# Ledger of designs, part 9: peptides against a protein of PDB entry 6DSZ

Target 1, 361 residues: chain A of PDB entry 6DSZ
Amino acid sequence: NYVVTAQKPTAVNGCVTGHFTSAEDLNLLIAKNTRLEIYVVTAEGLRPVKEVGMYGKIAVMELFRPKGESKDLLFILTAKYNACILEYKQSGESIDIITRAHGNVQDRIGRPSETGIIGIIDPECRMIGLRLYDGLFKVIPLDRDNKELKAFNIRLEELHVIDVKFLYGCQAPTICFVYQDPQGRHVKTYEVSLREKEFNKGPWKQENVEAEASMVIAVPEPFGGAIIIGQESITYHNGDKYLAIAPPIIKQSTIVCHNRVDPNGSRYLLGDMEGRLFMLLLEKEEQMDGTVTLKDLRVELLGETSIAECLTYLDNGVVFVGSRLGDSQLVKLNVDSNEQGSYVVAMETFTNLGPIVDMCV

## One batch from the design tools (peptide; aimed at target 1 V335)

Design b1_p10_2 (made by RFdiffusion4)
Pose (drawn by RFdiffusion4):
Structure b1_p10_2 (pose): chain A 361 residues (1-361), chain P 10 residues (1-10)
Amino acid sequence: as target 1 above (361 residues)
Amino acid sequence: TPELEPLEEA
């Protein structure tokens, strides 16, 4: 027999922003399935440079540039456990994606977990963290000689884990995650020590959280901490400091995705399965000693996009809405809510044949 | 919302 592609996969599973082509080249990297798309934000709008294609299902896609690098290095993990670090190199008149490192990191003894694979990267590019199998947190240290991507497993006493994030602004690599056991689910803190290959007691106390906490947000450096998005209550955790708001405006649909807007983290974008688009706020309270603190949380609805699996703010009040169940699109957020109450205006839609349930000729 | 103003100016 023989199989050909009559149409590339159109559903968007992942999208990230960063400087990948050059420095201050606002790139939008869209992950479909086996395809990877790279764009440059120009005055025209989204204009592509190179659409590559891999022999795997892209499951983790993150950007970073470690200590002393020219441009961001892209990291990709296949669902069949193929890891690679890539680099856009337009040295010649052509374009080549050089593979700085690669390595298969499948464990012969782990069970894939509910909520699937998670790929997290250190705030200062100390290591790549993986959550492939239950009870096994995999670490991949980041240096130069680790070109044949080597790795080692730590053990995780916490068996059922929901979402994991690397915390900003800590003495060393620290992890914040939501895990489940009997008696509800909680949030616990760890420290990753890639010198002894162990877990150390984390920065702060284990808190009880909402029963349906589904997301953890890495809050940047000026504030530090972690934001946990559940079904009904949005909570902020940072050591002893703790804030939460529970607007009934949210419970109607589960919040699925989040995206950082400002570098400060004062504004965030949220998405419903009902197709909404929120703005999560961390309002500031600059005090006498010239320092900045955080006072409260406020969520107010911006309007509605399409159902988003990915979410990304590009530039000049524009957000790319990566939709898996429908058309992906481009959106302009305006200060003046011109029509009705929707601060959201569609600019461009991308044909997504969506989940093809049935068909005929 | 005035929260979008800096985004328009950017």

Design b1_p10_2_s1 (made by RFdiffusion4, then SolubleMPNN; from b1_p10_2, 3 letters changed)
Fold by OpenDDE base, seed 1:
Structure b1_p10_2_s1 (fold): chain B 361 residues (1-361), chain A 10 residues (1-10)
Amino acid sequence: as target 1 above (361 residues)
Amino acid sequence: MPALEPLEER
């Protein structure tokens, strides 16, 4: 009996940081195909807590904290459209991952989008939004009083959505998205009405963005608005202020992932297809009335890592680099550069053994 | 539309 110990997946396809095990614990959650790994971030490194097998490849993994929850809940969507909301519970040494809600969100009619599955959560936890199919936006209301989590679709006129996020600081849940039409790529916003199950006109739009605009970052207050990342340019818009930069250094390789460093949205990590790690900085200007406005955008090269599929800032300048193609890493960001001009030091490396071929024998 | 199961009120 050769117990073929099924090799555990090592390629990372998602990561998120938050407070999942408790309100006080900082956690790193790592998606490796069908496997979820849960760690506590400590001064000594990553402490493993639990591993969870999922009924499919994880496509979306997001932490969120509904009003009156003491810790974050986990939303997972699989590539086969199985959705769940998970809670961590510990009783002494017993650790349970509880499914608070589950369902299949697959539609019988729709063209699966070429840019894949997008799942987003409203910052105020009013809804989950899903772009699964062209011309449809699925809404999952998160209202506690509604025992029936009835997902519904809203029709999008924009058939080719590239990326979408919920904005911060909006009275109603508001999406910002990059879409493509025959005239190029554009940015648009919509308010989402839960009552009417429709889109209302959003606060702003930007027509004719960069042709390769691929990512939307929602910026928290006090700045608000969004960052749009392209191949050649990075742009900020909040309805009142527009700012664009075209740093030559980003033209060398396509930016493929991002993560917010500061809670106020002053800094973001960016990773490209060559494994270069950048810091995007939002320079503030304080107005006489105490309002904060964006003064400028800067991009700084920090160093080189494994090619990131996902990035997450942990704490104290430590970053997890989740890699699909190479070894995942814990890296330290330093204030001062080394002799090679790098601000990045590898702390730990997690060997990627490549794709597990499920040989059904 | 498939309803998600209700959030367990604990």
Scores: peptide ipSAE 0.020, ipTM 0.553, DockQ to the pose 0.015
OpenDDE base, seeds 2, 3, 4, 5: peptide ipSAE 0.000, 0.016, 0.016, 0.011; ipTM 0.411, 0.496, 0.547, 0.551

Design b1_p10_2_s2 (made by RFdiffusion4, then SolubleMPNN; from b1_p10_2, 4 letters changed)
Fold by OpenDDE base, seed 3:
Structure b1_p10_2_s2 (fold): chain B 361 residues (1-361), chain A 10 residues (1-10)
Amino acid sequence: as target 1 above (361 residues)
Amino acid sequence: MEELKPLEER
């Protein structure tokens, strides 16, 4: 019996940072196909804590902290539509990953969306939203007592959703999404009524955004609103303020991932298809009434990394670059550039051995 | 680039 030690997957398809093991620990969670790797971020680097096998390819992985939880919970959705909420528990040396809730959220009817699975969590932890199928938005209400994840669908008139996020600072859960119709790409918002199981009119819309607008970033308070990233432009809108920039440097390659650096949403990392790493900066203006408004948007080229599938800022200028096509990296962001004008220094490289071909024997 | 302060100081 040749125990073919199945080579562990090395290609990264998702990463998140938060406080999963404890309230105090900073964790890096890495999705590698069916595997979840959990690290503690230390001054010495990444300390491995646990590896978990999942019942399918991880398609969504998000940390969230419901009201009255001391640490984050983990939402996972697999490519086969198995959903779970996981909790980390440690008792002495015993480490357990507990399933708090689970369910299958597959529909019998619907066209799977060409842009794949999108999963989002309301910042106030009222619901999970899923774009799985064209013309449907699935809602999973978050309730502490429910071990079974129940979901319902709301019909979307917009059949071709490109990206969607929940907005911050909304009285009701509010989604912002980019969609395509015969006239081009547009941004729209909807409030989600859990009670009525329907959409209400959202606070704002923006018709005729850039034709290649591909990503929505929800911006925390005090700014609020959303950033829309295209091929040629980056735009901000919050209902009251609109601002657009078209920095020539972003036209060279498509931005494919982003991650928030500052909790207040003043800075974001952006990664493109050439492995260029950018900082997007939101310049604030404080008004006389104490309100904070967006003054300007700026993009800075930081340097080059492996082609990111996902980015996550850790701490102290350390960034994890999760790569599917190349080696994943820990990189340091420096205040000053090197002789080549780069602010990026590779700290550690994680060899990618390529996709595990499931040889069906 | 602006200094990246520790997350604990943000």
Scores: peptide ipSAE 0.048, ipTM 0.764, DockQ to the pose 0.356
OpenDDE base, seeds 1, 2, 4, 5: peptide ipSAE 0.022, 0.044, 0.046, 0.036; ipTM 0.522, 0.750, 0.758, 0.741

Design b1_p10_2_s3 (made by RFdiffusion4, then SolubleMPNN; from b1_p10_2, 6 letters changed)
Fold by OpenDDE base, seed 1:
Structure b1_p10_2_s3 (fold): chain B 361 residues (1-361), chain A 10 residues (1-10)
Amino acid sequence: as target 1 above (361 residues)
Amino acid sequence: MEALKELEER
């Protein structure tokens, strides 16, 4: 009896960092198709804690901390529209992943969006937002006592949403999104009313952004607002301040992923389709009243890694590079360059054996 | 590089 041990998936399709196992532990969570891997980040490297099988390919994986929770909860959405909220529990050596809530959020009617599934969480944990279908924004209210994930749809006038995020520092949950119409790509904001189950006018909009604008980054306070990343340009807008840069270095390859380094949103990692790793910097100006405004944007080339599907900053200049096309890596960012002029040093490499062929026996 | 100074310790 050859027990063909089914080869575990090695291609990474998502990663997130937070405090999932405890309030004190720093965790790296890695999605590999239907598999979730949980690590503790230590001074010695990644310590494996648990592996979890999911009932489908992981499409969304986000950590969030509702008010009064001591540690982060995990939201997962599968490609088959199964949603769950997971909690880590440990009692001595016994480790359990508990489903706090679950539901299927599939609609009977709707065109699945060509840009795939987008899932986002409000920074104040008021709701989860889902872009699953063209012309619809699905809302899951976050309620502590609800074991059943109930969702409702709000109609979007904008049929072709490219990317969407919740903004920080908004009185009501507010989305910022890039959309395409016959005139080009644009940025718009909407407030989300849970009470009325509708959109209200958001604080700002920007018409006629770059034709290839593909990503929205929500910037935390004190800056607020959003960064819009295109093929040729990076723009910032917060309603009052607008700034755009077009660094020639980003034209060489498409930026495909990002991750925030600083809690205040001063630095972001960017990865492109050639495996180049960049730092995006938000330069601050302190006003006489103690307010912080954006002075400038800058992009710095750090070095080269595997082609990132996802990036996550861990600690002490250590970055996890999750790769679908190549080997995933743990890399160190150094203040000083090596002999080749790179600020990136590979610490560990995780071999990607390629796609699991489902041998239908 | 100055951009890599004072990386967060968590």
Scores: peptide ipSAE 0.293, ipTM 0.872, DockQ to the pose 0.642
OpenDDE base, seeds 2, 3, 4, 5: peptide ipSAE 0.280, 0.278, 0.286, 0.286; ipTM 0.861, 0.858, 0.866, 0.867

Design b1_p10_2_s4 (made by RFdiffusion4, then SolubleMPNN; from b1_p10_2, 5 letters changed)
Fold by OpenDDE base, seed 4:
Structure b1_p10_2_s4 (fold): chain B 361 residues (1-361), chain A 10 residues (1-10)
Amino acid sequence: as target 1 above (361 residues)
Amino acid sequence: MSALEPLEKR
């Protein structure tokens, strides 16, 4: 019996940073197909804590902190529509990943969306939203004592959703999404009523965005609203303020991932298909009434990395570059550029052995 | 402002 130790997956398909092991620990969580790797971020680097096998390919991995929790919980959705909420528990040397809630969210009817699974969490932890099928938005209410993830569907009139996020600072859970129709791509918002299990009209919409608008970034307070990233343009909208930039540097390659640096949404990392790493900056304007508005958007090239599938800012200018196509990296962002004009220094590289060819022998 | 100043500490 050759236990072919199935080679561990090395391609990264998701990463997230938060406080999962404790309130004080900064964690990096890495999804590698069916595996979840949990690290503590230290001054010396990444300390491995636990590896967890999942019952399928991880499609969604998000940290969230419900009201009254001391540390973050982990939401996972697999490609087979198995959902769970995980909690880290340590009792002395015993480390357990506890399933607080689980469920299968597969529908018997519906066309699986061509753009794959999207999972999002309301910033106020009122619900999880899932775009699994065309014309449906699935809602999982986040109830404290519910061991069973109960979901319901709301019908979307917009059949071709490209990306969706929950907005910040909304009285009701509010989604913002890019969709495509025969007239082009558009941005729309909906409020989600848990009580009535329906959409209400959202605060704003933006018709006829860039034809290749592909990503929505929800911006925290004080700015609020969303950033829409296209092939040629980056736009901001919050209902009252609209701003667009078309920096020539982003036209060279498609931006494919992003991560928020600042908690207030003043900076975002952007990664493109050529492995270029950018900083998107939101410049503030303080009004005489004390309101903060967006003055300007700026993009700066930081340097080059492996082609990012996902990015996450850790601490002290350290970024994890999760790569599916190449080696993942831990990189340092420096204030000063090197002789080549790069602000990026590779600290550690994690070899990607490529796709595990399941040699069914 | 520099893209990297200040570097946030979490």
Scores: peptide ipSAE 0.053, ipTM 0.755, DockQ to the pose 0.517
OpenDDE base, seeds 1, 2, 3, 5: peptide ipSAE 0.052, 0.035, 0.040, 0.030; ipTM 0.759, 0.732, 0.760, 0.735

Design b1_p10_3 (made by RFdiffusion4)
Pose (drawn by RFdiffusion4):
Structure b1_p10_3 (pose): chain A 361 residues (1-361), chain P 10 residues (1-10)
Amino acid sequence: as target 1 above (361 residues)
Amino acid sequence: SALEEALAEL
């Protein structure tokens, strides 16, 4: 027999922003399935540079540039457990994606978990963290000689884990995650020590959270902490400081995705399965000592995009809406809600043949 | 409003 592609996969599973082509090159990297798309934000709008294709299902796609690097290094993990670090190199008149490092990191003894694979990267590029199998948190230290991507497993007493994030602004690599056991689910803190290959007691106390907490947000340096998005209550956790708001405006649909807007983290974007687009706020309270603190949380609806699996703010009040169940599109957010109450205006839609349930000729 | 102020910084 023989199989050909009559149409490339159009559903968007992942999208990230960063400086990948050069420095201050606002790149939008869109993950379909086996395809990877790279764009440069120009005055025209989204203009591509190179659409590559891999022999795997892109499951983790994150950007970073470690200590003393020219441009961001891209990291990709295949669902069949193929890890690689890439680098856009336009040294010549052509374009080559050099593979700085690669290595298969499958464990012969783990069970894939509910909520699938999670790939997290250290705030200061100390290591790559993986959550492939239940009870096994895998660490991949980041240096130069680790070109044949080597790795080691830590053990995780917490068996059922929902979402994991690396915390900003800590003495060393620290992890914040939501796990489940009997008696509801909780949030616990750990420290990753890649010198002893162990877990150390985390920065702060284990808190009880909402029963349906589904997302953890890594809050940047000026504030520090973690934001946990459940079904009904949006909570902020940072050591002893704790804030939460529970608008009934949210319960109607589960919040699925989030995206950081400002570098400060004062504004975030949220998405419903009903197709909404929220703005999560961390309002500031600059005090007498020239320091900045955080006072409250406020969520107010912006309008509605399409159902988003990915979410990314690009530039000049524009957000790319990566849709898996429908057309992905481009959106302009305006201060003046011109028509009705929607601060959201569609600029461009991308044909997505969506989940093809049935068909005929 | 507070939301309009937040959006004005875009």

Design b1_p10_3_s1 (made by RFdiffusion4, then SolubleMPNN; from b1_p10_3, 3 letters changed)
Fold by OpenDDE base, seed 5:
Structure b1_p10_3_s1 (fold): chain B 361 residues (1-361), chain A 10 residues (1-10)
Amino acid sequence: as target 1 above (361 residues)
Amino acid sequence: SLLEEALSKL
């Protein structure tokens, strides 16, 4: 009986950056199936700090900072609907990942959505939202003293949600989502009432977006609103302003992931199915009253990487490219292009050994 | 370029 030491998973299915280990440390967190890897980002590269085994495949991994926490907490949801909030604690050389809260959020009744699990956190840390089942939006209220993650469902009239995010700068938690009906794809917003456990009418909607609209990006203040990414177009809407671009370069391959570079939402990284890396640029216009509005959207090709499942900007033009299909990479964005016109240089490559085929011999 | 200007701010 050869105990084949189960090879550690190498395919990346999620990545996030933030301040998890301390207020000062910049961390990269990588999800590899059931494994969470925690790194500190240093001038010399990625320093491994801890690996954590999860009780299932990580489906959602998000950092968030509740009011009065000095560092970020980590929300994890597994494919088996086990939810937890994790905190990093270090005492000398002893490192503990503690569970601040946990719960199982599985419903007895519901059709699991074909597009998989979506988990989002309100920017003001009022709640977690989950799209697990068609026609349901699950809410987990965030309470500091509650070790048990309790959830409730709100019924969605829209049965086929493609993507959903919480918006920034909203008095009440507000979701923005792309959905599909027999007439096409649309964008809608809802306010989420924690008190009444219902949806209220959101600030805006956009009917008949691009047929292949697939992603929502919530844009921070001062712009606010959302970016909708399709196959052929990128659109912005905030209730007052609408802007659309259709750069020919994005038609060549589907954009599949994104990451915000700037805290104010001025720049984003976009990755497509061919491993092309883009920068999305939000050009600002300052009004006479001092308000900042979006003037224009631009997409610029940076270069080529492994096909990203997830992207995260670290610091100093360094990007982690998490790949499921290929090798993950650390890449540097340079100001000057190389001889091939690329602004991307691979710094480090992390071999993906592919699926562990259990060869029962 | 606008891209180079954007990249210079990273």
Scores: peptide ipSAE 0.520, ipTM 0.949, DockQ to the pose 0.915
OpenDDE base, seeds 1, 2, 3, 4: peptide ipSAE 0.510, 0.507, 0.495, 0.507; ipTM 0.948, 0.947, 0.946, 0.947

Design b1_p10_3_s2 (made by RFdiffusion4, then SolubleMPNN; from b1_p10_3, 3 letters changed)
Fold by OpenDDE base, seed 5:
Structure b1_p10_3_s2 (fold): chain B 361 residues (1-361), chain A 10 residues (1-10)
Amino acid sequence: as target 1 above (361 residues)
Amino acid sequence: SRLEEALSSL
């Protein structure tokens, strides 16, 4: 009986950056199927700190900082609906990943959504939202003293949600989502009442968006609102302002992932199915009253990478490209283009060995 | 370029 030491998974299915190990450390967290890898970002590169085995495939991985926490906490949801909130603790050389809260959020009744699991966190850390099943939005209230993650469902009239995010700067937790009905794809908002456990009417909606609208980006203040990414167009809406662009360059391949570069939402990285890396730029206009509004949207081609499943900006123009289909990369964004017109240089490559084919011999 | 200006602030 050869105990084939199960090769560690190498395909990346999620990545996030934040301050998980300390308030000062910049971390890269990588999800590889059932494994979580934790790195510290240093001037010399990625320093491995800890690897953690999860009780299932990681489906959601999000960092969040509740009020009065000095560092980020990690929310994980597995494909089997096991939810946990993790904290990093270090005492000397001893490193512990502590479960602050856990729960199973599976429903006995519900159709699992064909587009998979979506998990989002309110920017003010009031709740976690989960789209697990068609016609349901699951809410996990965030309470510091609660070790048991309790959830409730709110019924969605919209059965086919494509993507959903919490908006920034909302008095109540507010979701923005793309959904499909027989008439096409649309964007809608709902306020989430924790007290009444229901949806209230959100601040805005946009009917008849692009037929292939696939992603929602919540934009921080001062802009607020959301960006909707389609196959042919990128649109912005915040209730008061609407702006759309249709840059020909994005028609060549579907944008599949994004990551915010600036805390204020002025720049985003976009990755497409061909491994092209773009910068989305939000141009600001300062009004006479000191309010900042979105003037324009621009898309610029940076270069080519591995096909990204996920992107995360680290620091100093360094980007982690998490790939499921190819090798993951650390890349540097340069100010000057190379001879091929690329602003992207690969710094490090992480070999993806592909799926472990259990060869039953 | 405007792209270079954006990249210079990273």
Scores: peptide ipSAE 0.517, ipTM 0.951, DockQ to the pose 0.879
OpenDDE base, seeds 1, 2, 3, 4: peptide ipSAE 0.517, 0.501, 0.509, 0.511; ipTM 0.951, 0.948, 0.950, 0.950

Design b1_p10_3_s3 (made by RFdiffusion4, then SolubleMPNN; from b1_p10_3, 3 letters changed)
Fold by OpenDDE base, seed 5:
Structure b1_p10_3_s3 (fold): chain B 361 residues (1-361), chain A 10 residues (1-10)
Amino acid sequence: as target 1 above (361 residues)
Amino acid sequence: SLLEEALSTL
């Protein structure tokens, strides 16, 4: 009787940072297939707090803080379309993960999108948006008193959405998305009406973006708008201002993940398919009226890491590199480069044992 | 550099 001890999954498929355990604790949450690992970020490193088994592969994992919550809640969507909102509760030494709300958001009709599941949360916590199926945008209204996650669909004219985010600073929940049609890739915005359950015209659009535009980053105030990342270019648009850069260094490998460093969106980490780590910098210009505008965009190479599936900035120049293909890492960003010109130092490496082949014997 | 300045405030 070989009890094949089911090896715990080690490949990381998502990570987020926030205040989940308390208002004061900085947490790193790591998704490893069906496993959620919760850490407290300390000066000594990552302290494990809880491991949670999920009833399916985690496809979306996002922290959000509704108005009047003291700490973040966790939204999870599984690959089988089970949605839940989780809350951390501790009573003395007893730790519990409470399901505040749950629901199944699967549709009977729809083509599952080939680019996978996208889940996003409105920055004002008005709704969750889901791109699960081609030509549909699913909305989950966020209501505090509702234990059942109810969703509705809005039809998208744009059948091939590449990426989508909610914008910041919008009176109504507003999505920005990259889509592909026979003419190429484009960026469009829609306002989401909860009342009418429809899209209204968004504040702006940008037709004919780069052919390989793959990611949207919603930029917080004061800049607002979005960054669009392609293979060859990075563009910014907020309705009034457009900026584009085409740094040769990003052409070498596709950017595949990003994470915001600053709450104001002045800095982002970017990871590519070769494990290169970049800093995207938003240079500000203060106008005579006191308004802040984007002056320039810069991309700087920090160094090399494991190939990131996800990135999250922790604190004090520490970054978690979640890897699916290689070992995950905790890395330090240094002010001074090493002899190789790298600003990245590995602090800790988390061995990825690869896919557990379920050998059914 | 702009990068070093950015890294110094992390």
Scores: peptide ipSAE 0.598, ipTM 0.960, DockQ to the pose 0.909
OpenDDE base, seeds 1, 2, 3, 4: peptide ipSAE 0.584, 0.581, 0.593, 0.585; ipTM 0.959, 0.958, 0.960, 0.958

Design b1_p10_3_s4 (made by RFdiffusion4, then SolubleMPNN; from b1_p10_3, 3 letters changed)
Fold by OpenDDE base, seed 5:
Structure b1_p10_3_s4 (fold): chain B 361 residues (1-361), chain A 10 residues (1-10)
Amino acid sequence: as target 1 above (361 residues)
Amino acid sequence: SRLEEALSTL
């Protein structure tokens, strides 16, 4: 009797950093198919705290902190449209992952989007937004007392959404998205009315962006607005200001993931399909009235890593590179480049054993 | 460089 110990999944399909175990702990959460791994980030490295089996492949994993919560909650959506909000609880040595709310958010009708599931959370924790199906935006209102995640759909006129985020600093929850139509790719914004369950006109739009615009980054205050990443260009728009750069270095490979380094959105990590790691820099200009505006955008090559499926900045120049195609890495960003001009040093490598074929016998 | 300055504040 060969007990084939089912190998644990090693391919990373999501990662997030926040304060999940406590208000004080910095956590790294890693999604590996149906497995959630929870680490505490320490000066000595990653300390494993808990592993959790999920009832399906994790498609969305986001930390958020509702008003009056002392620590972050975890939103998970599975590929089978099971949604939950999880809370970490520890009582002495006993560690529990509590489901605060759950629901199934699948629709009986609708075309599943070819680009897969997108899940986003309003920065003010008013709602969760889901792009699951073409021409629909699903909203889950966030209510503290509701154990049942109820959702409703708002119809999108834009059938082919490429990426979507909630903007920061908006009175009402406001989405910014890249979409494709027969004329090309465009950026649009909508306000989301919870009361009327409809979209209102957003603060701005940008028609005819780069044909390969693929990613939206919502920028925190004081800048606000969004960054749009394409194959050839990176653009910023906030309604009042537009900036575009076309650094030749990004043309070599498609940027596929990003992560914010600074809470104020001054720096981002970008990963491409060749495993190159970049820093996107937002240069400030302080106006005479004390307002801060975006002066310039810069992209700098840091070095090479495993091909990132996801990136997350931890602390002290340490970055987790979650890889699906290769080994995941913990890397250090150094001030000085090595002999090859790289600012990246691998600290730890996590072997990816490849796809586990679950042969149900 | 501006990159080194940015990296020094991580």
Scores: peptide ipSAE 0.557, ipTM 0.956, DockQ to the pose 0.931
OpenDDE base, seeds 1, 2, 3, 4: peptide ipSAE 0.555, 0.538, 0.548, 0.546; ipTM 0.956, 0.953, 0.955, 0.954

